# Designs tried in a protein design run: peptides against a protein of PDB entry 3S8F. Part 158

Target 1, 157 residues: chain A of PDB entry 3S8F
Amino acid sequence: VLTLFVAVPSLMTAFTVAASLEFAGRLRGGRGLFGWIRALPWDNPAFVAPVLGLLGFIPGGAGGIVNASFTLDYVVHNTAWVPGHFHLQVASLVTLTAMGSLYWLLPNLTGKPISDAQRRLGLAVVWLWFLGMMIMAVGLHWAGLLNVPRRAYIAQV
Target 2, 166 residues: chain B of PDB entry 3S8F
Amino acid sequence: DEHKAHKAILAYEKGWLAFSLAMLFVFIALIAYTLATHTAGVIPAGKLERVDPTTVRQEGPWADPAQAVVQTGPNQYTVYVLAFAFGYQPNPIEVPQGAEIVFKITSPDVIHGFHVEGTNINVEVLPGEVSTVRYTFKRPGEYRIICNQYCGLGHQNMFGTIVVKE

## One batch from the design tools (peptide; made by RFdiffusion4, then SolubleMPNN)

Design b2_p18_5_s4 (from b2_p18_5, 10 letters changed)
Fold by OpenDDE base, seed 4:
Structure b2_p18_5_s4 (fold): chain B 157 residues (1-157), chain C 166 residues (1-166), chain A 18 residues (1-18)
Amino acid sequence: as target 1 above (157 residues)
Amino acid sequence: as target 2 above (166 residues)
Amino acid sequence: SLLAAFLAVMRALRETLE
C-alpha cells in the first residue's frame, strides 16, 4: 500500500501537465469538454512529439502501478511485460520529448526556422514512432502476460 | 490578465488533480479486488534467508546435488537448487507428481533467474540470498527452467529441467 | 478509454493468478 503512494506525485505531475494543456487549448479558442484538444498546435512536431510521449506514458504509468504491486509484480516480473513497460516510459515519453525538444532547439540554435517540408517530415516521424511504440508495447505486454520470459530467445508460447 | 490566467490554471489543476486522485483510488481498488478474489497465485513474502555464496558449494544442503531433494514429510519435499554460470543443479530435478515442493534456490556466483515454464515459478536468484518457492506439480512431465536475468556470456544457454514423475 | 484499457489489463493479470 505504501509503495502505491509513490504513484501520487507522479499522477499529480502528469495531470498538472494535462491541466496546462487544457488551459493552452482554451486560450487558443477551444471550447467544451474536448474542444480544447483540437485547438492545440498539432501542426508543430515540437508540440506533438512530447504530447504523444505523454499519451504513451499513460498506460506505462498504469503499468507502473502494477509493477509496484507486490502481488502483481510476481506475475509480470522478468517477463516480456517489463520491456513493454520500459518502451512506454523511455522509448515513448523520454524519447519523444527529446525529439520534440530538438524540433524546437535546432531552429533556435541555427537561427533558421524549419521548412514546411521539414515540419511535415517531423510530424510523420513522430506519429510513426508513436504508432510503432504502441504496437510493440502492446505486443510485449501481451507476451508478458503469456509468461514469455525476458532476456530469452525461446519461450513456451 | 496574468492574475486571471493564474486563477484559471489553478482551477484546471484542481480539477485534474481530483481526477488523478480518483484514478489512483480506482487502481488501488482494482488491485485490491484482484487480491481478494484471485489469491491462488500469490506467494506471500517470507523471511529473508541468507547464505554464504563462497562456501555454498562446499558445505550445506546445496553442496551435494545427489542430496538436493529432501523428503520433509508425507508428500512434501524440499529441493535445494543452485543457479550458477551457466546452469542449474541438480539437473534434472526429479520430484513426484502431486507432492508439495519447496524450492530453496541460491547462487554461488552472480545473479540468475529461475523461471519454470508451465508454472508461475519465476524468481531472481541472488548470491547470498535464498529464494524460497512453494509449488505442487499437478501434471507429470518435463518442465524447462530458464534464466531470465542476464548473468554473463553464457546466459542465453542457461537451462535446466524439472522432471515430474507419476 | 484509459479505464477500459486498464480493466482489460487487470482482467488478464487476474487470469494469470488463477
Scores: peptide ipSAE 0.021, ipTM 0.762, DockQ to the pose 0.031
Fold by OpenDDE base, seed 2:
Structure b2_p18_5_s4 (fold): chain B 157 residues (1-157), chain C 166 residues (1-166), chain A 18 residues (1-18)
Amino acid sequence: as target 1 above (157 residues)
Amino acid sequence: as target 2 above (166 residues)
Amino acid sequence: SLLAAFLAVMRALRETLE
């Protein structure tokens, strides 16, 4: 009940962020229904990281509803599904947001901009992190549906 | 200019909020549809039953592993299982194929898990509370019980076995 | 799409309940 209640304002917040991104993209010259996405600063790891985190958070949020559903929880509770959910929420959104924040914060704290090489490396890091996280999350959710338990080193699968 | 910007933001917010609401209803509808069309495999929760974890090993139906399996009907059994640090009793649990088995599981010490591989049996076991699970084994063989709730240093080695006989 | 992914997950969950 609590999760479902929290889901509503969380969705509102998420879509408000999306609205802000659309506005920003359109200010940057993006046009059309999706053209604003292309106009966003995808060359900046400080932007890319948290956006990728948000993308990972979408299936994670959906999973939260599943986990909070009594009937469906019988299937997923204490299985690899739960760690999969955590990795989407914490290791994706929170971690990538932190990474992105650092890419913004460090140049401001030091007074020195990041080099182009550092920028490119940063982009590689956050994209690879996201890719790895998605692979692991999909695997964990799949394993969970196959009744692989969490907190166990062996499973009959 | 500021006013125009605010209006533009508001328009985008309205669109996205509408989309959000639509998606919310879609998700709820899909969950509802799934639950409405398929209810098989759901293990119903039993009635609240409590026991004294300090005496459960000495007296009551969990005290003697040799008497843990009780026939309650022609093809019905109740199995009184203890989950403890670090194992299960009785071990193995022997039950007949095709019989309706009611597991009554409790713990004398800390919280444990009771996860039977190859089945949908997966419950937490709390000291002082009896977990009730109903299941019918359709296939003979050995089923491993795994603790999926951290219970101490020996947690990873906490296993049991259910032997289903023809 | 997100919808397709959700449907796939829900289907998988339903199958697990069987």
Scores: peptide ipSAE 0.017, ipTM 0.737, DockQ to the pose 0.031
Fold by OpenDDE base, seed 5:
Structure b2_p18_5_s4 (fold): chain B 157 residues (1-157), chain C 166 residues (1-166), chain A 18 residues (1-18)
Amino acid sequence: as target 1 above (157 residues)
Amino acid sequence: as target 2 above (166 residues)
Amino acid sequence: SLLAAFLAVMRALRETLE
């Protein structure tokens, strides 16, 4: 009930952010239905990190609805599916947002801009993190569907 | 121009909000469709049954492991299982192949899990409540019971066995 | 498509119940 209650506000927030991104992309010269995406500042880790977090949050959010379903929960409850969901929500969205925030915050707090090398390193970090999290999440969800239990070190499969 | 920018933002916001609402309805519809058409294998929820966890070991159907398996029909059994720190009783649980088994599971101490490998049996066991699960074992052999709810220091070693006899 | 992917996931979930 609680999950379904917050689902609507969460979706509204997500797509409001998307609207802001579209507006920003169009201001930066993006055209067409998807051209605005390419126009976004993908060279800035402070931007890329939270956006990747949002992308990871989409399947996680869908999974949240599954987990909250009385019937579908029979399939996934207390399996590796649940940790997979957690890692998409916390280790992807929350963590990447925090990382992105630091890439903006630290330069502003210190008064020193990040070097180009640091920028590139930052991009590498957030992309590698995202990739790793997606691999882990897919693996955990898959394992969950194969009835691998959570909180256990052994499984039949 | 702040006014112009505001109008532009609102236009995009309205579009995305409309899209979000549409997608929400699509997902709800898909979930509803799935739940309506894909009910095979779902373990029906049983009636909520309560038991006193402080006396369940001393009296009642869970008190004697030797009497835990009760034949209720020609091809139907009820098995009264205790999940405790740290194991299951009876252990092993012996049941016939092809028989309808009704597991009635409770705990005398803390919350445990009851996950039977190779099956869709996966329930949490709460002290004071009886979990009811129905299952028919089609294949003979041994099925391991795993505790998938953290229950203390011995959680990782908490296993049971169901032996399905031909 | 998103729909196809979603249905595939749902089918996979159903298979776990069988």
Scores: peptide ipSAE 0.024, ipTM 0.744, DockQ to the pose 0.029
Fold by OpenDDE base, seed 1:
Structure b2_p18_5_s4 (fold): chain B 157 residues (1-157), chain C 166 residues (1-166), chain A 18 residues (1-18)
Amino acid sequence: as target 1 above (157 residues)
Amino acid sequence: as target 2 above (166 residues)
Amino acid sequence: SLLAAFLAVMRALRETLE
């Protein structure tokens, strides 16, 4: 149970980032409990990508706590649950953050602003990526709970 | 204005930190609840048992697959299983229905998995250590053993069978 | 939607195990 306290720094970091987003949204004119979310720059793939990564990281982080639990790990260990977990962490958060960073970095490095077409395409890419990752992650977690083993081409279900 | 902004940020951070702590307690509570209500079928970790992986094939209870199934009591058996590159022995493992089976699993070479389909048996097998799993098969039939830990070139084909007889 | 279809398939698979 004490192992669960390892999650504290991660949670602190996650919610500090969330706090920053709230602050930014409020600075952009958002009001109320949820109005700040709408005020965020959802038209910028450099912003949307890492935020979507953060959203994927939430269930992944919760899963991390599960995986670190002695009793719950007994159920999920070496099942499809585990790949589901790290795909949320790596292929969602890390990858989307990298993608978002590129949408910021490349225009700055080249000195050329991103075109509207490129912006729209970028938004489509990151949203589709996120959707695909969520579907896959849900599937893997579900399969894991059904005792589908990882690292095997055959399963009972 | 910088000072005001700083104070505002700190206030938001404190709020979200409080939320994070609350969520932590929720997770702990959920784990505790799960443990308290779903204890059936959970096999507790036993005492750490070690063996010499270099001699386990030559001497001891794992050396002869023909003697791997040992009756230890009325309707109680111990099965000494080797997970190796790339298979299991004995194969098949034959046990009676309704008997309490204690699997003692080890490896002579590398880390393997021992996942029995249709059961909650799922353990890693480490060279030099003995994994102990207790299970009672209620239904007769064949149960496939799957290696779910990468163990080399033949990992994907590493299977075994448990035959439960009436 | 693809998500709905996916969830439906997963539910069906789960039901076969019950």
Scores: peptide ipSAE 0.023, ipTM 0.769, DockQ to the pose 0.020

Design b2_p18_6_s1 (from b2_p18_6, 9 letters changed)
Fold by OpenDDE base, seed 3:
Structure b2_p18_6_s1 (fold): chain B 157 residues (1-157), chain C 166 residues (1-166), chain A 18 residues (1-18)
Amino acid sequence: as target 1 above (157 residues)
Amino acid sequence: as target 2 above (166 residues)
Amino acid sequence: SAFIEELARQALAAAASL
């Protein structure tokens, strides 16, 4: 039980980020319980990418609690479940944040704004990446629950 | 304006922090519920048992594969298994159907996996430590052992077999 | 199916042991 309290600082940080997003959305004219979400800059890949990463990190964080639980980890350890967790934490949050950072960094480094075509392409890239990653992650978690082993080319399903 | 914005941010942060704490308790409750409802078959972790990996092949219960299966009761057996680069000993492991099997697994070389298909047996095997798993095979047949921990060039080919006899 | 059944049994036992 005490081990689970390690998640408290991470949750505090995550929800502080969420609070910042809500504040930003409300500053942009969003109202109501969900109106602030719509008001966020969904036309900017530098914004969309890390937000999609955060969305992927939510189930990943839940999986982290599972993996840290002794009894539950016995079920999922060294199965396809573990790569599923990694693809949510690293290949989704970290990777999408890095991708989004490039869409902010490159225009600032070059002094040239991205074209509308580049912006639309960027949006397509990050959404497709997120979609593919979610499909893969769900598949890996499902396979893990079906006792598909990690680091093996063959499995009984 | 700046002060109002700061107060607004703090209000949102407090709300989300409260939500965070609530979710933490929900997760703990879900874990507790899952454990309460689904732990009937969880094998408890045993005490740490140590063995010398440098001598495990020469002396002790793992040294002779012909003596690896030991009957400890009328319907109970202990099987001393070595996971090594790149295979398992004994191979095949022959056990009777319906008997309670206690696997004592260790390694003389590097870390390996011991994943038995069709079962919930899935443990890491560390040199110098003994992994203990208890299982009863209800169905006769062959069960494949898969190494699910990378152990070197032959990792992908490291398989064993448990033969359950009627 | 047997694997899932065993997992369910183990989960119930673990919950009951709490």
Scores: peptide ipSAE 0.023, ipTM 0.775, DockQ to the pose 0.016; fails the geometry check
Fold by OpenDDE base, seed 4:
Order: structure tokens, then sequence, then C-alpha cells
Structure b2_p18_6_s1 (fold): chain B 157 residues (1-157), chain C 166 residues (1-166), chain A 18 residues (1-18)
């Protein structure tokens, strides 16, 4: 139980970002319980990428709580479950945040805005990356629950 | 303007913070529910047992693979297993069907894994520490042991076998 | 698989013990 409370600062951080998103969406004219989400700048890959990273981080965070639980970790430890968790936390959240940061940073550093074609391509890249990561993560978690070992090329299922 | 924005953000942060705490309790509740409904799969933490990895091959219960399987009671055995680069000792491990087996696993060299296919036995093996796992094999046959912790160049080929006899 | 069967057995045993 005490180990699970280590999740508190992580949850606080995640939902602080969510609070900022809600504020931003409402400033952009979003109303109601969910209208602020639609009002966010979904046409900007610099925004979409880190948000998709956050979305991937939600199941990853839930998995983190599982991994932090002594009894539940016994089931999933050193199985394909663990790489699944990593790909959500690192290859999804961190990577997409980095991608989004580049979409913002490079135009500012060069002084040249991205073209509409580059923007659209960027959106396609981050959405496809997110989709691929979700498919892979689900597969790895599923395999882990089937006792597929981590760091092994063979498995008895 | 900045003050107004700060106040608004603070209000949203309070709401989402409350939500985050609520979600934490939901996760704890879900874990508690899982434990309550799946208690048969819960393995309690064992007592910390230490061993000297530099002498474990020369003296003690792990030194002789021929004496690795020790009967401790009626239909009850302790098996002293070494995980090393790159294999297991003894190999095969022979145990009777239906007996309660206590595996005492340690390593003389580096960290290894001890994952028995077809079972829920899955532990890391640390030099200087003894991993204890209790299991009863209900079905006779061969069970493969897989190292699922990277231990060197031969890691991918590090396998063992448990033979359960009728 | 044997693993799934074992998990199922454990689940059933846990349920029966409630």
Amino acid sequence: as target 1 above (157 residues)
Amino acid sequence: as target 2 above (166 residues)
Amino acid sequence: SAFIEELARQALAAAASL
C-alpha cells in the first residue's frame, strides 16, 4: 500500500497537465464538460504529439501501479508485460513529447515556420506513431499475461 | 490578466488533483479486489536469506547437485538450485508429482532469472541472496526453466528442465 | 496452455474459498 502512494506525485503531475489543457481549451472557447477538448489545437503536431503521449501514459501509469504492487508484479515481472509498459512510458510519452517539442522548437530556432504540407505530414506521423505504439503495447501486455517471458526468443503459451 | 489566469488554473488544478487522488484510491481498490478474489495466486514475501556466492559452489546445500533434492517431510521436498552462466544445477531437477516443493535458488556469479514454463514460478536470482518459491506440480512431465534476466552472451541459450515423475 | 490452466485453477480455488 505504501508503495502505491509513490504514484501520487506522478498522478499529480499528469493531471496538472490535464488542468492546463482544460484551461487552454476553455480559453479557446470550449464549453461544457468535454467541449474544451474539441477546442484544443488538434491541427498542430507540436500540440497533438505530447497530448497523445499523455493518452498513452494513462494505461502505462495504471500498469506502473500494477508493477509497483508486490503481489501483482509477481505475475507480470520479467514477462512481455514489462516491455509493454516501457513502450507506453518511454516510446510513447517521452518520444511523442520530444517529437512535439521539435515541431515547436525548430521553427522558432530557424525563424522559418513549417509549411502546411509539413504540418499535415507531422500530424500523420504522430498519429501513426501513437497508433502503432498502442497496438504494440496491447500486444506486449497481452503476451505478458500469457506468461511470455521477457528477454527470450521462445515461449510456451 | 495574469492574476485571473493564475486563479483559474489553480481552480482546475484543485479539481484534477482531487480526481487524481480519487483515481489512486480506485486503483488501490482494484488491487484489493484482485487480491481478495485471487488469493490462491498470492505469494507472500519470504524472509531474507543470504549466502556467500564465492563459496556456494564449494560448501553447503548447493555444492553437490546429487544432493540438491532433499526430502524434508512426507511428500515434501526442498530443492537447492544454482542458476549460473549459463545453466541450472541440478539439470534436470527431478521431483515427484503431487509433492510440495520448496525451491531454494541462488547464483554464484551474476543475476539470473528462474522462469518455469507452465507454472507461475518466476523469480530473479541474485548472487548472495536465496530466492524461495513453493510449488506443487500436479501434472507429470517436463517443465522448461527459462532465464528471463540478461546474464551475458549465453543468456538466450540458458535453459533447464524440471522432470515431474508419477 | 498449462499456464492459463494453472491461473484458472487458482482463480477457481480462490473463488471457492470465499
Scores: peptide ipSAE 0.017, ipTM 0.765, DockQ to the pose 0.014; fails the geometry check
Fold by OpenDDE base, seed 1:
Structure b2_p18_6_s1 (fold): chain B 157 residues (1-157), chain C 166 residues (1-166), chain A 18 residues (1-18)
Amino acid sequence: as target 1 above (157 residues)
Amino acid sequence: as target 2 above (166 residues)
Amino acid sequence: SAFIEELARQALAAAASL
């Protein structure tokens, strides 16, 4: 149980980012409890990508707490659950953050702004990536709960 | 302007921090609930038992697969299992239906997995350590043992069988 | 879901702009 306190710094960091998003959304005219979300720049792939990464990181972080729990890890350890977890963490948050950073960095490094078509394509790419990642992650977590082993090509179920 | 912005940021940070802490407590509560209501599904970890992986094949209870299944009581058995590159011994492991089986699993070489399909038996096997798992097979038949920890080029083919006899 | 709807919207918009 004490191991769960390791999650505190990570949660603090994550929700500090959320606080920054809320602040930004409200500065952009968002109102109400959730209206600030719609006010965020969802038309910019450099913004959308890391935010989608964060959204994927939420269930991944919850899974991290599960994996760090001695009793709960007994259920999920070395099952498909674990790959589901780190795909959310690495292939979602880290990868999408890198994608978002690239969408910002390349135009600045080259001095050439992205076209509207490139912007829209970028949005499609990051959303499709996120969707695929969520489908895969949900499937892996589900399989893990059914005790499908990781690192094995065969399972009873 | 800067002062107002600072206050606003602090307010948001405090709110989200409170939310984060609340979620932490929710997760702790869920763990506590799971422990309280689902203890039957959790096999408690035993005492750490050590063994010399360099001699485990030559001497001791793992040395002879023919002597691996030891009856310790009227309906109790201890099975000394070696996980090695790339298989298990004994193979098959033959045990009676309805008997309480204590598996003592170790490795002479590298880390392996011991995942028994159709059961909640799923442990890592470390050289120098003995993994202990207690289980009672209620249904006769064959149960496949799967290595779910990467152990080398033959990892994907590393399987064993537990045969539960009536 | 809202995310799927947004995905569809953005995907269609991207396709239309190419």
Scores: peptide ipSAE 0.000, ipTM 0.762, DockQ to the pose 0.030; fails the geometry check
Fold by OpenDDE base, seed 5:
Structure b2_p18_6_s1 (fold): chain B 157 residues (1-157), chain C 166 residues (1-166), chain A 18 residues (1-18)
Amino acid sequence: as target 1 above (157 residues)
Amino acid sequence: as target 2 above (166 residues)
Amino acid sequence: SAFIEELARQALAAAASL
């Protein structure tokens, strides 16, 4: 009930953010259907990290609706599906947002900008984290659908 | 300038709202698809039944594991199962192939899981509540019961066996 | 899709920038 209650406002927020990103990208010279995406500041880990978190949160949010559905929950409950959902919501969105926040906050608090090397390292870390998290999440969701149990070290499949 | 920016933002928001509506239908379709493909043969929960967890081991249908399997009709059985720290009773559970089995599962202590490998039987077992699951084993052999709800130090070793006889 | 391709390109670029 709570999940469904907050689902609509959350979706509205998500698409509003997307609208803002499109506007920003177009202001930065991006044109066309996807040109505005390229125009966004992908060279800044403080930007990239939260955005990747948001992207990972989309399938996680859909999974939340699945988990909240009586009939669908029976299929996925207490299987590897659930950890997959958690890792998208917490280990992707929350963690990447925290990472991105650090890349913005620390330079501002110290008064010292990050070096170019640190910036590049930050980008690598964020992208690798996202990639790894997506692989793990897909694997866990798939395993869950194959009835791999949660909280068990053994499975038939 | 502020007005122009406002109009531009509204235009993009309207576009994304339209997109959001489209995505809503996509998500509904995906949910419907997953429901259709993965919920075939789902075992619905039975009626809510309560039991006293403090006495369930001493009296009643769960008290004697030798009497846990009860024939209730032709090719129909009820099995009274206890999930406890850390195992299942009876163990093994012996049932005939092709028989309709009604599992009545409860716990005398803490919350456990009852996940039978090779089946869609997967329920949580709460003290004071009886979980009812109906299943027919079509294949003979051994089916492992796994606890998929953390229940203490021995959780990872909490297994049972269902033996389906020809 | 163009979106996925762009993300892949950016990911590779980011990794190569290390």
Scores: peptide ipSAE 0.000, ipTM 0.729, DockQ to the pose 0.037; fails the geometry check

